Peptides against a protein of PDB entry 4KTY. Designs and how they scored, part 127

Target 1, 266 residues: chain A of PDB entry 4KTY
Amino acid sequence: YVLNDIGVIFYGEVNDIKTRSWSYGQFEDGILDTCLYVMDRAQMDLSGRGNPIKVSRVGSAMVNAKDDEGVLVGSWDNIYAYGVPPSAWTGSVDILLEYRSSENPVRYGQCWVFAGVFNTFLRCLGIPARIVTNYFSAHDNDANLQMDIFLEEDGNVNSKLTKDSVWNYHCWNEAWMTRPDLPVGFGGWQAVDSTPQENSDGMYRCGPASVQAIKHGHVCFQFDAPFVFAEVNSDLIYITAKKDGTHVVENVDATHIGKLIVTKQI

## One batch from the design tools (peptide; made by RFdiffusion4, then SolubleMPNN)

Design b2_p20_2_s4 (from b2_p20_2, 12 letters changed)
Fold by OpenDDE base, seed 1:
Structure b2_p20_2_s4 (fold): chain B 266 residues (1-266), chain A 20 residues (1-20)
Amino acid sequence: as target 1 above (266 residues)
Amino acid sequence: SAAEQQKLENIRNSILKGAS
């Protein structure tokens, strides 16, 4: 989880799982220096740089360009005229070296690119890390731990009543660390996500969230456990919006979100 | 019913966004 230089990222559909190779390159020339530069740009105190909790949270913020001119600009519109299409990247090295050289955010990334670069960052700094792919990954935008689907009285979807959405797949990272700030048993793998999805205490970042805590339904612990929980375990709530303004729950599906979560064990 | 299941599937597909 620290020494592997090349990895595999899972993507595609739950019924048609695909893999792509990704070169992390954490030992390549200039990569460690770039990771240190990223922390410098974040104005991270030297005393915090040895704390994997702080490092992973800062990395979560800085691998995306939001808020702080971090490493990668995300784009999902299939028009990448001002940079490199996300699918053209094959590893982290070119991205990180471009960032260090230009001192400007690199265009463009999507979830697996963010996860790949973030994985390099974590491993480079000695934090065991892996990429996780979640199929049918929910994006809970209103923090209610549900994936709300609003229907008109005629049964058609009203997409204007919620910003909630579901990814066919989403990639994020798990980082291994102790969590002395949490109750005993909630150390180990921590979910962290550098793809800019939601604001967390003023910045687009996510985690570290205890995987063990989430598995046991504990979403009250820092950081961003409710959001990560929702990604993997949201119920689909089918709500009919009546003309009188009332909402009626018509159906609940607790089996769709997080249908498959895949990570490489080696 | 099969019709209800198909309806729900269509709804789910309409809210699904794709990564490249």
Scores: peptide ipSAE 0.398, ipTM 0.879, DockQ to the pose 0.719
Fold by OpenDDE base, seed 3:
Structure b2_p20_2_s4 (fold): chain B 266 residues (1-266), chain A 20 residues (1-20)
Amino acid sequence: as target 1 above (266 residues)
Amino acid sequence: SAAEQQKLENIRNSILKGAS
């Protein structure tokens, strides 16, 4: 619940699940002020700040630095010379306070860091939130709800044509709210993700997407339901690119993506 | 076959990216 200021984040591999502690610190001095500052930087109108749908969507955008000089700069290249390695962070407080004091994006984060900071943001603002870890999490970059793997005739992957990828694990958040903008039954947990993966209507943000809607195969509802659905349920499509330019689907694997989804119960 | 399974595994590994 909102009152928990320490949590556990699952990571690692599906066959070797690991946990790390994370201090959310939503009640620490300066954290609420920083969360309000984040919304100020986003130029969020006052009327929207009472709407968890708007708040979670804005938070999704602002916890990453892209587009709007938000909180965290992501880095996955193992080069962290101009900041703190993602693995060195143990909680949200130092990150948020650094952001507030410097008024510049903090370096660096990866998915669990983004999720940790975003969890603090949501809880600080009274939105029940938790972190979710998905093992073999798909990154669909063309919004076709499948992982297109292009192969050469020799069976090797064509890296030029293959744009989609799979995370060994990925962390995002679920936020609890009503969804009066959706049909009855699609309130409750909403997937939101601050890790910059894909552009959503002009900004690197994701959600809120109804978990219930996604579980029932409804991807037509706002926001970003197709992307979240793809993360957990994409089929692997093996396509051979022939020398003559033709593409042939040779195999489909519906079992690889989303092997395990883990969250600590609130 | 085992060979086919290994081939598929290699392909899956080639598109896998790692979080720390």
Scores: peptide ipSAE 0.447, ipTM 0.898, DockQ to the pose 0.717
Fold by OpenDDE base, seed 4:
Structure b2_p20_2_s4 (fold): chain B 266 residues (1-266), chain A 20 residues (1-20)
Amino acid sequence: as target 1 above (266 residues)
Amino acid sequence: SAAEQQKLENIRNSILKGAS
């Protein structure tokens, strides 16, 4: 989880699982220096740099460019005129070195790119980390732990009534650490996500969220457990919006989100 | 029913956003 500099990232569809190779390159020249530079840009206190909780949280913020001129600019609109298409990246090294050299966010990334770079960052700093792919990954935008689907009376989807969405797949990271800030038993793998999805106490960041806590439905623990829980376990709520303004729940599907969570052992 | 399931599938597909 620390020593391997090449990995596999799962993507595609749940019924058509695909893999891509990713070179983490945590031992390549300049990469560790870049990771330190990232923490410098984050203005992270030296005292906190030895704390994997703080480091992973800062990393989740800094690997994306939002808020803090971090490493990667996300793009999902197929417009990549001012950079590299996300699919063109094959590893973290070029991205990180470009960031260090230019001192400007690198364009462009999507979830696996964010996860790849973040994985390098974590591993460089001695934090065991792996990439996790979640198929049918929910993006709960209103923090209600459910995926709302609004339908018109005619059965057509009304996408204007919610910002909730579902990714065909989403990649994030799990980092291994103790969690002395949490009750006993909630250490180990922690979900962290650098893909900018939701604001977490003022910044686009996510985690560390205890995987064990989430698995047992404990979403009250820091950080961002509700969001991560929703990604993997949201119920699909089919709501018919009536002309009179009332909402009627027509269906509930508790099995669709998080159909498959895949990670490679390293 | 099969028709209802297909309808739900269509709905799910309509809200699904894709990563590359």
Scores: peptide ipSAE 0.396, ipTM 0.880, DockQ to the pose 0.722
Fold by OpenDDE base, seed 5:
Structure b2_p20_2_s4 (fold): chain B 266 residues (1-266), chain A 20 residues (1-20)
Amino acid sequence: as target 1 above (266 residues)
Amino acid sequence: SAAEQQKLENIRNSILKGAS
């Protein structure tokens, strides 16, 4: 999880799983220096740079360009005229070296690109890390642990009220660390995500969230456990918005989100 | 019913966004 410099990222759909290779290149010339530079840009105290909790949280913020002129600009509109299409990247090295050289965010990334670069960052700094792919990954934007689907009385989706969405697949990272800030037993794999999805206490970042805590429904533990829990375990709530302004729950589906979660073994 | 399942599928597809 630290030594492998080439990996496989799962993508596609649950019934048609695909893989792509990704070169992490954590041992390539200039990459460690770039990772240190990233932490410098984040104005991270030297005393915190040895703490994987702080490092992974800062990394989740800095691998995306939002808020802090971090590494990657995300784009999902299929218009990439001012940079490189996300699918054109084959590894982290070119992205990180471009960032170090230009001192400006690199365009463009999507989830697997963010996850790939973040994986390099973590491994380069000695934090065991892997990429996780979640099929039918929920994006809960109101922190209620539900995917609220609002319907008109005619059965059509009310797009104005329906703010939550589902990714066909989403990639994030798990980082291995102790969690002395949590109760005993919640160390180990921690979910961290650098793809800008939701604001977390003032900036676009996510984690570290204890995988064990999430697995056992402990969403009260820092950081961002409710959001990560929702990504893998949200219920779909079908709500009819009545003309009189009342809401009626028509259906609940607890089986759709997080249909498959895949990660490389080593 | 099949019709209800199709309706639900259509709804789910409407909130589904695609990564490349």
Scores: peptide ipSAE 0.437, ipTM 0.896, DockQ to the pose 0.714

Design b2_p20_3_s1 (from b2_p20_3, 12 letters changed)
Fold by OpenDDE base, seed 3:
Structure b2_p20_3_s1 (fold): chain B 266 residues (1-266), chain A 20 residues (1-20)
Amino acid sequence: as target 1 above (266 residues)
Amino acid sequence: MPQHELDLQKILDEFKASLK
């Protein structure tokens, strides 16, 4: 059980790992109330609020502003004129209190900000949680468990056809819970992600996905296991798109994605 | 350090270099 209200988040590059302090502040005044407010905004049934599976899934949706006017608006274009730059945040408290006060999404966040706020949310509600950083984190956009990189006939990357992408690093959360909805052995740490990346059954959310299941290649279990699996284990498939419309696999790189996964244990 | 998408061309070049 995690009770620490200050944490460290890993970021940067695999060859230059960096850390930043983050104040979760789950015990600060108004934070628990704000977390309850978040669940209220999600119109979450009261009976489900004691279920960490449902709570973490709702949290993954509500910490991002998409779909439901949740907590944080993401921005990755280096233009933050209408809010606070993601790097300026030092903890979850100011973000959550602003959300509660304004009742509008807070600008702006990137992965570690989403993960930080989500970590606070989970811990406030009694769910053990930690932040995980994945370097060379894949973003599979077409749910085929691989990174499709399309090439021109000259061998250069065709950015127009290539929809999948790779983050230099990505942060998400792991939440500890039993999974009675899954076979024995797939409880424990569950991957959950509030950074808006892909739609999951109608909303930008992710998880809970069994870490044990993913580790052993079992991607058939709810929720969003294929996406999380792809984040850490996708092969890079280099495909030449010929002018006649045919596709030819030129190369496969099975060693690039998920080179390093880091989490700090208390 | 902001989170950002990697240049896939650079990744490809590095991959090709690793094969040599």
Scores: peptide ipSAE 0.557, ipTM 0.926, DockQ to the pose 0.903
Fold by OpenDDE base, seed 4:
Structure b2_p20_3_s1 (fold): chain B 266 residues (1-266), chain A 20 residues (1-20)
Amino acid sequence: as target 1 above (266 residues)
Amino acid sequence: MPQHELDLQKILDEFKASLK
């Protein structure tokens, strides 16, 4: 939705679901100006600013600081010495206004902070948007649509070989738009993610990926559908790495990822 | 409250337990 300036974000664990309020503040003074500034920093042509596909993709890139000195610096190491801990933020306004004022990335964010700011950005620009929380959210780092968990010969996880990971929860956004660049039926909600997770054609961004396409297994459609699909539906593949370099699939768990996907209509 | 990566060893252990 576009008009609501406050929302609820789900987080925590699948068996201990928590909620937090988030003030989007898309109508507050300076926020729209900041969103325009973000697009200016992205060097986005005026002609593209009316296209929600381009806007959401640019937003997914610019809400994170990677590559382009965008809005937010992510941090997951519990060390926030040079900024604000992610949990201290209560809304998008302070973040965006700080970015506009300082013209430097704001520290620090995690997924819900990225999603909150991105939601504001989208709504400011007239794009209906909502936040989605996925529990047991996969991070497929090699785009093979599965979570490869490598095991030592003793059966324990080989952390060095295992590059894929699973978030306890992850928040991203869905933006409502038509997709004339896709076949009929794949408009509507599009997954977009500003949390820097994977490089997409040269920069850390994600989406828009058609939710309908993903639901039907159509991961060939732009943008980043395989990654989003993996977040919610990848199988856990337990692979024993033999000393001789061979890999043996020991087990497959197709039920673990994406145990719960929650969004609130606001 | 913070987002974090899950301990895959724990996931594995739970999975193994479920197979018994």
Scores: peptide ipSAE 0.559, ipTM 0.925, DockQ to the pose 0.903
Fold by OpenDDE base, seed 2:
Structure b2_p20_3_s1 (fold): chain B 266 residues (1-266), chain A 20 residues (1-20)
Amino acid sequence: as target 1 above (266 residues)
Amino acid sequence: MPQHELDLQKILDEFKASLK
């Protein structure tokens, strides 16, 4: 069994799905060494490096630069000064080799770049992995499993009060592993995400979250299942914030988030 | 295409339209 070193990443809009090629290059010279270096920078114990649960969680933290001077700096402001625009990357190799050489975070990435590099990291370390794209991907920042959209009294969105957001699309990874730390049946594909979105127990990381657990609503299972669940299944809760401080739920939309989830089988 | 946050007002408007 040979894992593909070239892949396709889905992006764009749900009504205009697009694909881009991505070279993972997990077998190219220096890449495995770089992945080991990443774990070294994370100060990961040698005993844990054979555990895909620990490896994937560390990877989700280290592929982003936050907290630990990891691999990639994210940027969504469309300026990209002092670096490479996310759209210019065609694969993981240049990014990882630059990181290894410079020993500094590489600029810049967005979700598919994070996912691409993370995919290489996982595959290099013997963890089967694939990239998943979710259209209308929710970003719940208070872990209440819903998208709280606050409205002015006139019925329009109050952007100041509304902290949750929705991505047009978001890419993350699924990694295949057993989960002896979970009940039987919740191994297999695990959602992991290196795009820095939320703090998870002190670091910007996400997962591994059992896809089966999320699918069946078991959001109590480690790690970060509530966040991943919200990304794909949160309801939009429209709340009018009254001037007197009271909140009134005006509407609930259960059909908007996670309209399409696309991945390629490996 | 860059990843970007959706305009929630547009989402709301679409939702309201769907209710009619």
Scores: peptide ipSAE 0.565, ipTM 0.928, DockQ to the pose 0.901
Fold by OpenDDE base, seed 5:
Structure b2_p20_3_s1 (fold): chain B 266 residues (1-266), chain A 20 residues (1-20)
Amino acid sequence: as target 1 above (266 residues)
Amino acid sequence: MPQHELDLQKILDEFKASLK
């Protein structure tokens, strides 16, 4: 999880699973220097740089450009006129070296690009890390652990009122570390995500969230456990929004979100 | 393949079909 410099990332759809190679290149010239530069740009105290909890959280924030002029600018509009299309990247090295050279965010990334670069960052700093792909990945925007899908009175989806969304797939990272800030048993793999999705205490970042805690429904543990839990386990709640402003739950689908979660096997 | 948001109407239709 630290030594491998080439990996495989899963993407596509649950009924059409695809794989792509990704070169992490954590040992390539200039990459460690760039990772240190990223932490410098984040104004991270030297005392925190030896703590994988702090490092992974800072990395989660800095791999995306939001808030802090971090590494990657995300784009999902299929235009990409002022940079490189996300699908054109084959590894982390070119992205990180461009960031170091230009000192400006690199365009453009989507989830697997963010995850790839973040994986390099973590591994470069000695943190065991892997990429996880979740098919039918929920985006709960109000942290209520549900996917609220609002319906018109005719039964069709009200897209204007519905704020939550579902990705066909989403990639994030798991980082291995002890969690002395949590009860015993909740160390090990921690979910971290650098794709800018939700604000976490003032910045677009996510994690580290204990995978074991999430598996056991302990969403009260820092950091961002409710959001990660919702990504993989939220129910689809179909709600009719009446003209008088009242809401009626029509249906609940507990089987749709997180149909398949895949990571590379060692 | 780009990452994209799913059409919720399609998801709803599939769900309704599964209930029949």
Scores: peptide ipSAE 0.572, ipTM 0.928, DockQ to the pose 0.905

Design b2_p20_3_s2 (from b2_p20_3, 12 letters changed)
Fold by OpenDDE base, seed 4:
Structure b2_p20_3_s2 (fold): chain B 266 residues (1-266), chain A 20 residues (1-20)
Amino acid sequence: as target 1 above (266 residues)
Amino acid sequence: MPQHKLDLQKILDEFKKSLE
């Protein structure tokens, strides 16, 4: 295993796949110190800092600013007046060093920025990590493992009732670790996501979720397996919401979500 | 380049077309 400090992140559309370079800079001066600082800010016990399960989960929470004044503030409204546009970042170093210096969340990030910084964090702490890009990535907001698209009686989407959404693409991380807390065979790559999407036991965090478990439909295992499963494998459920309050499933599309998942082998 | 939520109406329209 070679720890590269420069990587490529896939983004764009499924029919227009793009790549961008990202400098992780895990060996740059001050970066390891910043990662330790992040764990200090999280008030992480020293005993847990050697546990990749705990570290990755804490990192998942702390790379985003929500809940705990973590590293990055997300923004998806195309208004970045009080910081740096997500697209302007080229690596993790500037972000992490700014966080360490200012001791305030850095603005702004989107999924690949979160994933890039999180990748640096993991690698700095000796956890093998890579970035995964999922095109047509579902955001299940009610943990029912499906994308509920509600329709008006006229057949059009009811945007008010439809809370679930689909990203054109989404980036998260996979971290390599053993999972003694899970049954045998579910170690290895674990999905972790620092992009703030859903609350997980009180914080915006996600993972580690066993990739092997998810691939085999085992969503009962900690952490956040249902959410990750839904990101890559949820069905689109088209539901007509009738005026009388009843719901009728009109159609199911099981082929739309997770059309392409791309990652570089490490 | 930016990440964004897809227009579900467009997805629906495409789906409907696929059923025709």
Scores: peptide ipSAE 0.591, ipTM 0.932, DockQ to the pose 0.898
Fold by OpenDDE base, seed 2:
Structure b2_p20_3_s2 (fold): chain B 266 residues (1-266), chain A 20 residues (1-20)
Amino acid sequence: as target 1 above (266 residues)
Amino acid sequence: MPQHKLDLQKILDEFKKSLE
């Protein structure tokens, strides 16, 4: 659970699944101290540091640099000036130690880097955690539980109007904890995501969202269940935007998003 | 392999093909 310091992260395409090794290094010198430092930078109350719900939510915010000068700066434009390409990282240790030393965000990460560092953070603090990879992972930008794909009148995608998107793959974390703030039965694995995707009540963070709740469609449960639900279960809604401003739903694809969700069992 | 957003037009084309 929290003992494995080396892991495997799934990535690639659904029909060409690939794996990469990742060294979490939660027991390496300075790493626990760095995790505590991260919580200090978040100005997290000492009383909350023993609560995995609060810790995981703070972690999801602080592992990304947005809003709070957190650990990692994301980049997806294939231009990584003034930093390290995401693919060059092999583990969490160098990233966390650099953050602690420089006290500035580390460049650069993508989803698996965020997930790797976040996994280290959680495990360091005694929270069982694992990385989950979702292929055809939706990014719903307005939390309406669907992927709105707008079409031109000729039937082709209108990329200008279409704000929602789909990742070829996306990695996030699941953290094991009780959820006394939720009804009985919704503890256990909680989805948390440090990749900066959407604003959640004022900052880029995500979770903890009960995996059981999401599986059963309980998207009203805190935190960010609608977003996580959409990542794995959104319907693709093809909408023609007419010249007169009206929208017509042309088609619905309920089978495309979340084709495969992979995680290594702890 | 970098994480990247999919070409929605390709997704649409595949979907249309599946309806045939």
Scores: peptide ipSAE 0.600, ipTM 0.936, DockQ to the pose 0.903
Fold by OpenDDE base, seed 3:
Structure b2_p20_3_s2 (fold): chain B 266 residues (1-266), chain A 20 residues (1-20)
Amino acid sequence: as target 1 above (266 residues)
Amino acid sequence: MPQHKLDLQKILDEFKKSLE
């Protein structure tokens, strides 16, 4: 098979699905060198660079700037005064080449930008990869596999107590690899995410998490399966926080998160 | 175009409506 250097990324709303073209440019001059440079910056041992499990995990950490001065700085406040607005990027090449040249994080990215750059990184290193878009994507910040939405006594949302959140859409990557570190049947597509969302054992990274494992409710397997599971399958738990400090579950919505997951088959 | 966090109050309101 031949990997395409141009792709389509899905975004928008579940009722208004949109697509955007993205140039991965994994075959363009300097891109492979930059990917190797990224691994150098991560101080990755040479022995691990042939292991897609290690490479994808390092990539998920290094494509974001947090912790390690990686490739992209995220911004979601609609203020992009010190860089390029996320929507202005059309591909990975300019971002990666700027990173290689400046040796400083590039501003700015959101999920599809992170996913686009990460896709290039994976493909450059011979790892089959694709981008996945999840609409109504949960962000569980306390790793309890559910979305805790706290309510005032009047029934309205208490935004101060509610720490979990839901993205209108979120993009991450799936990388194809064997998982000899997992039981039989959990190889194949692995979810990996470079958008900085949660800390995973000391770094903002995510995956690889077995898609098959998650699909069958197995969240005990490395890496970060509970977080990925929550993104696509967490229940919305509406909890009334009473003045006396007690919590009462008022309602449960098990159908809201992960209403639509879209990916281009390769 | 931009990725953004949803208004949870709106989600709640829609949920309540679905229960009616």
Scores: peptide ipSAE 0.587, ipTM 0.933, DockQ to the pose 0.907
Fold by OpenDDE base, seed 5:
Structure b2_p20_3_s2 (fold): chain B 266 residues (1-266), chain A 20 residues (1-20)
Amino acid sequence: as target 1 above (266 residues)
Amino acid sequence: MPQHKLDLQKILDEFKKSLE
């Protein structure tokens, strides 16, 4: 998870799983320097650079351009006029070297691009890391651990009221580290995500969230465990919004989100 | 294949069918 510089990323649909190769290139010339530069741009204290908890959290913020002029600008509207389409990237090296050279965010990325670059960043700094793909990945935007789908009185979806959403697939990273800040047993794989989705204490970042903690329903542990939990395990709550402002829960679907989570084996 | 948001109406329709 540190020495492998070529990987496979899963994407597509749950019933049509696809793979793409990705060159991490953590050993290529200039990449380590670029990773250090990223931490410099984040104004990260030198004392914290040896702490994988701090490094992974900073990385999750800096791999995306939001807030801090980080590495990648996301685009999901199929308009990539001022950069490279996300699908055109084949690895992390060109992206990171362009960022280092231009000192400006690189356009454009989607989840697998963010995950690929973030994976390089983590591995380059000696943190074991892998990419995971979640099909039917929920985006809970109000931190209630549910996918609230509002319905019109006629039973159809009210897209204006419905703020939560579901990705066909979403990629993020898991980083291996000890968590002395958590109870014993919650070290190991930690979910971290550099795709800008939600604000976490002032920045678009996510994690590290203990995978073991999430699996056991411990969403109170730092960082961003509720959001990660919701991505893989939230129920779809169908709510009829009445004209008088009242809400009625019509149905609950506990089987739709997180249908399949895939990662490359060792 | 690009990442995209799913059509929630389609999800709802499929869910309704599963209840039948």
Scores: peptide ipSAE 0.601, ipTM 0.935, DockQ to the pose 0.904

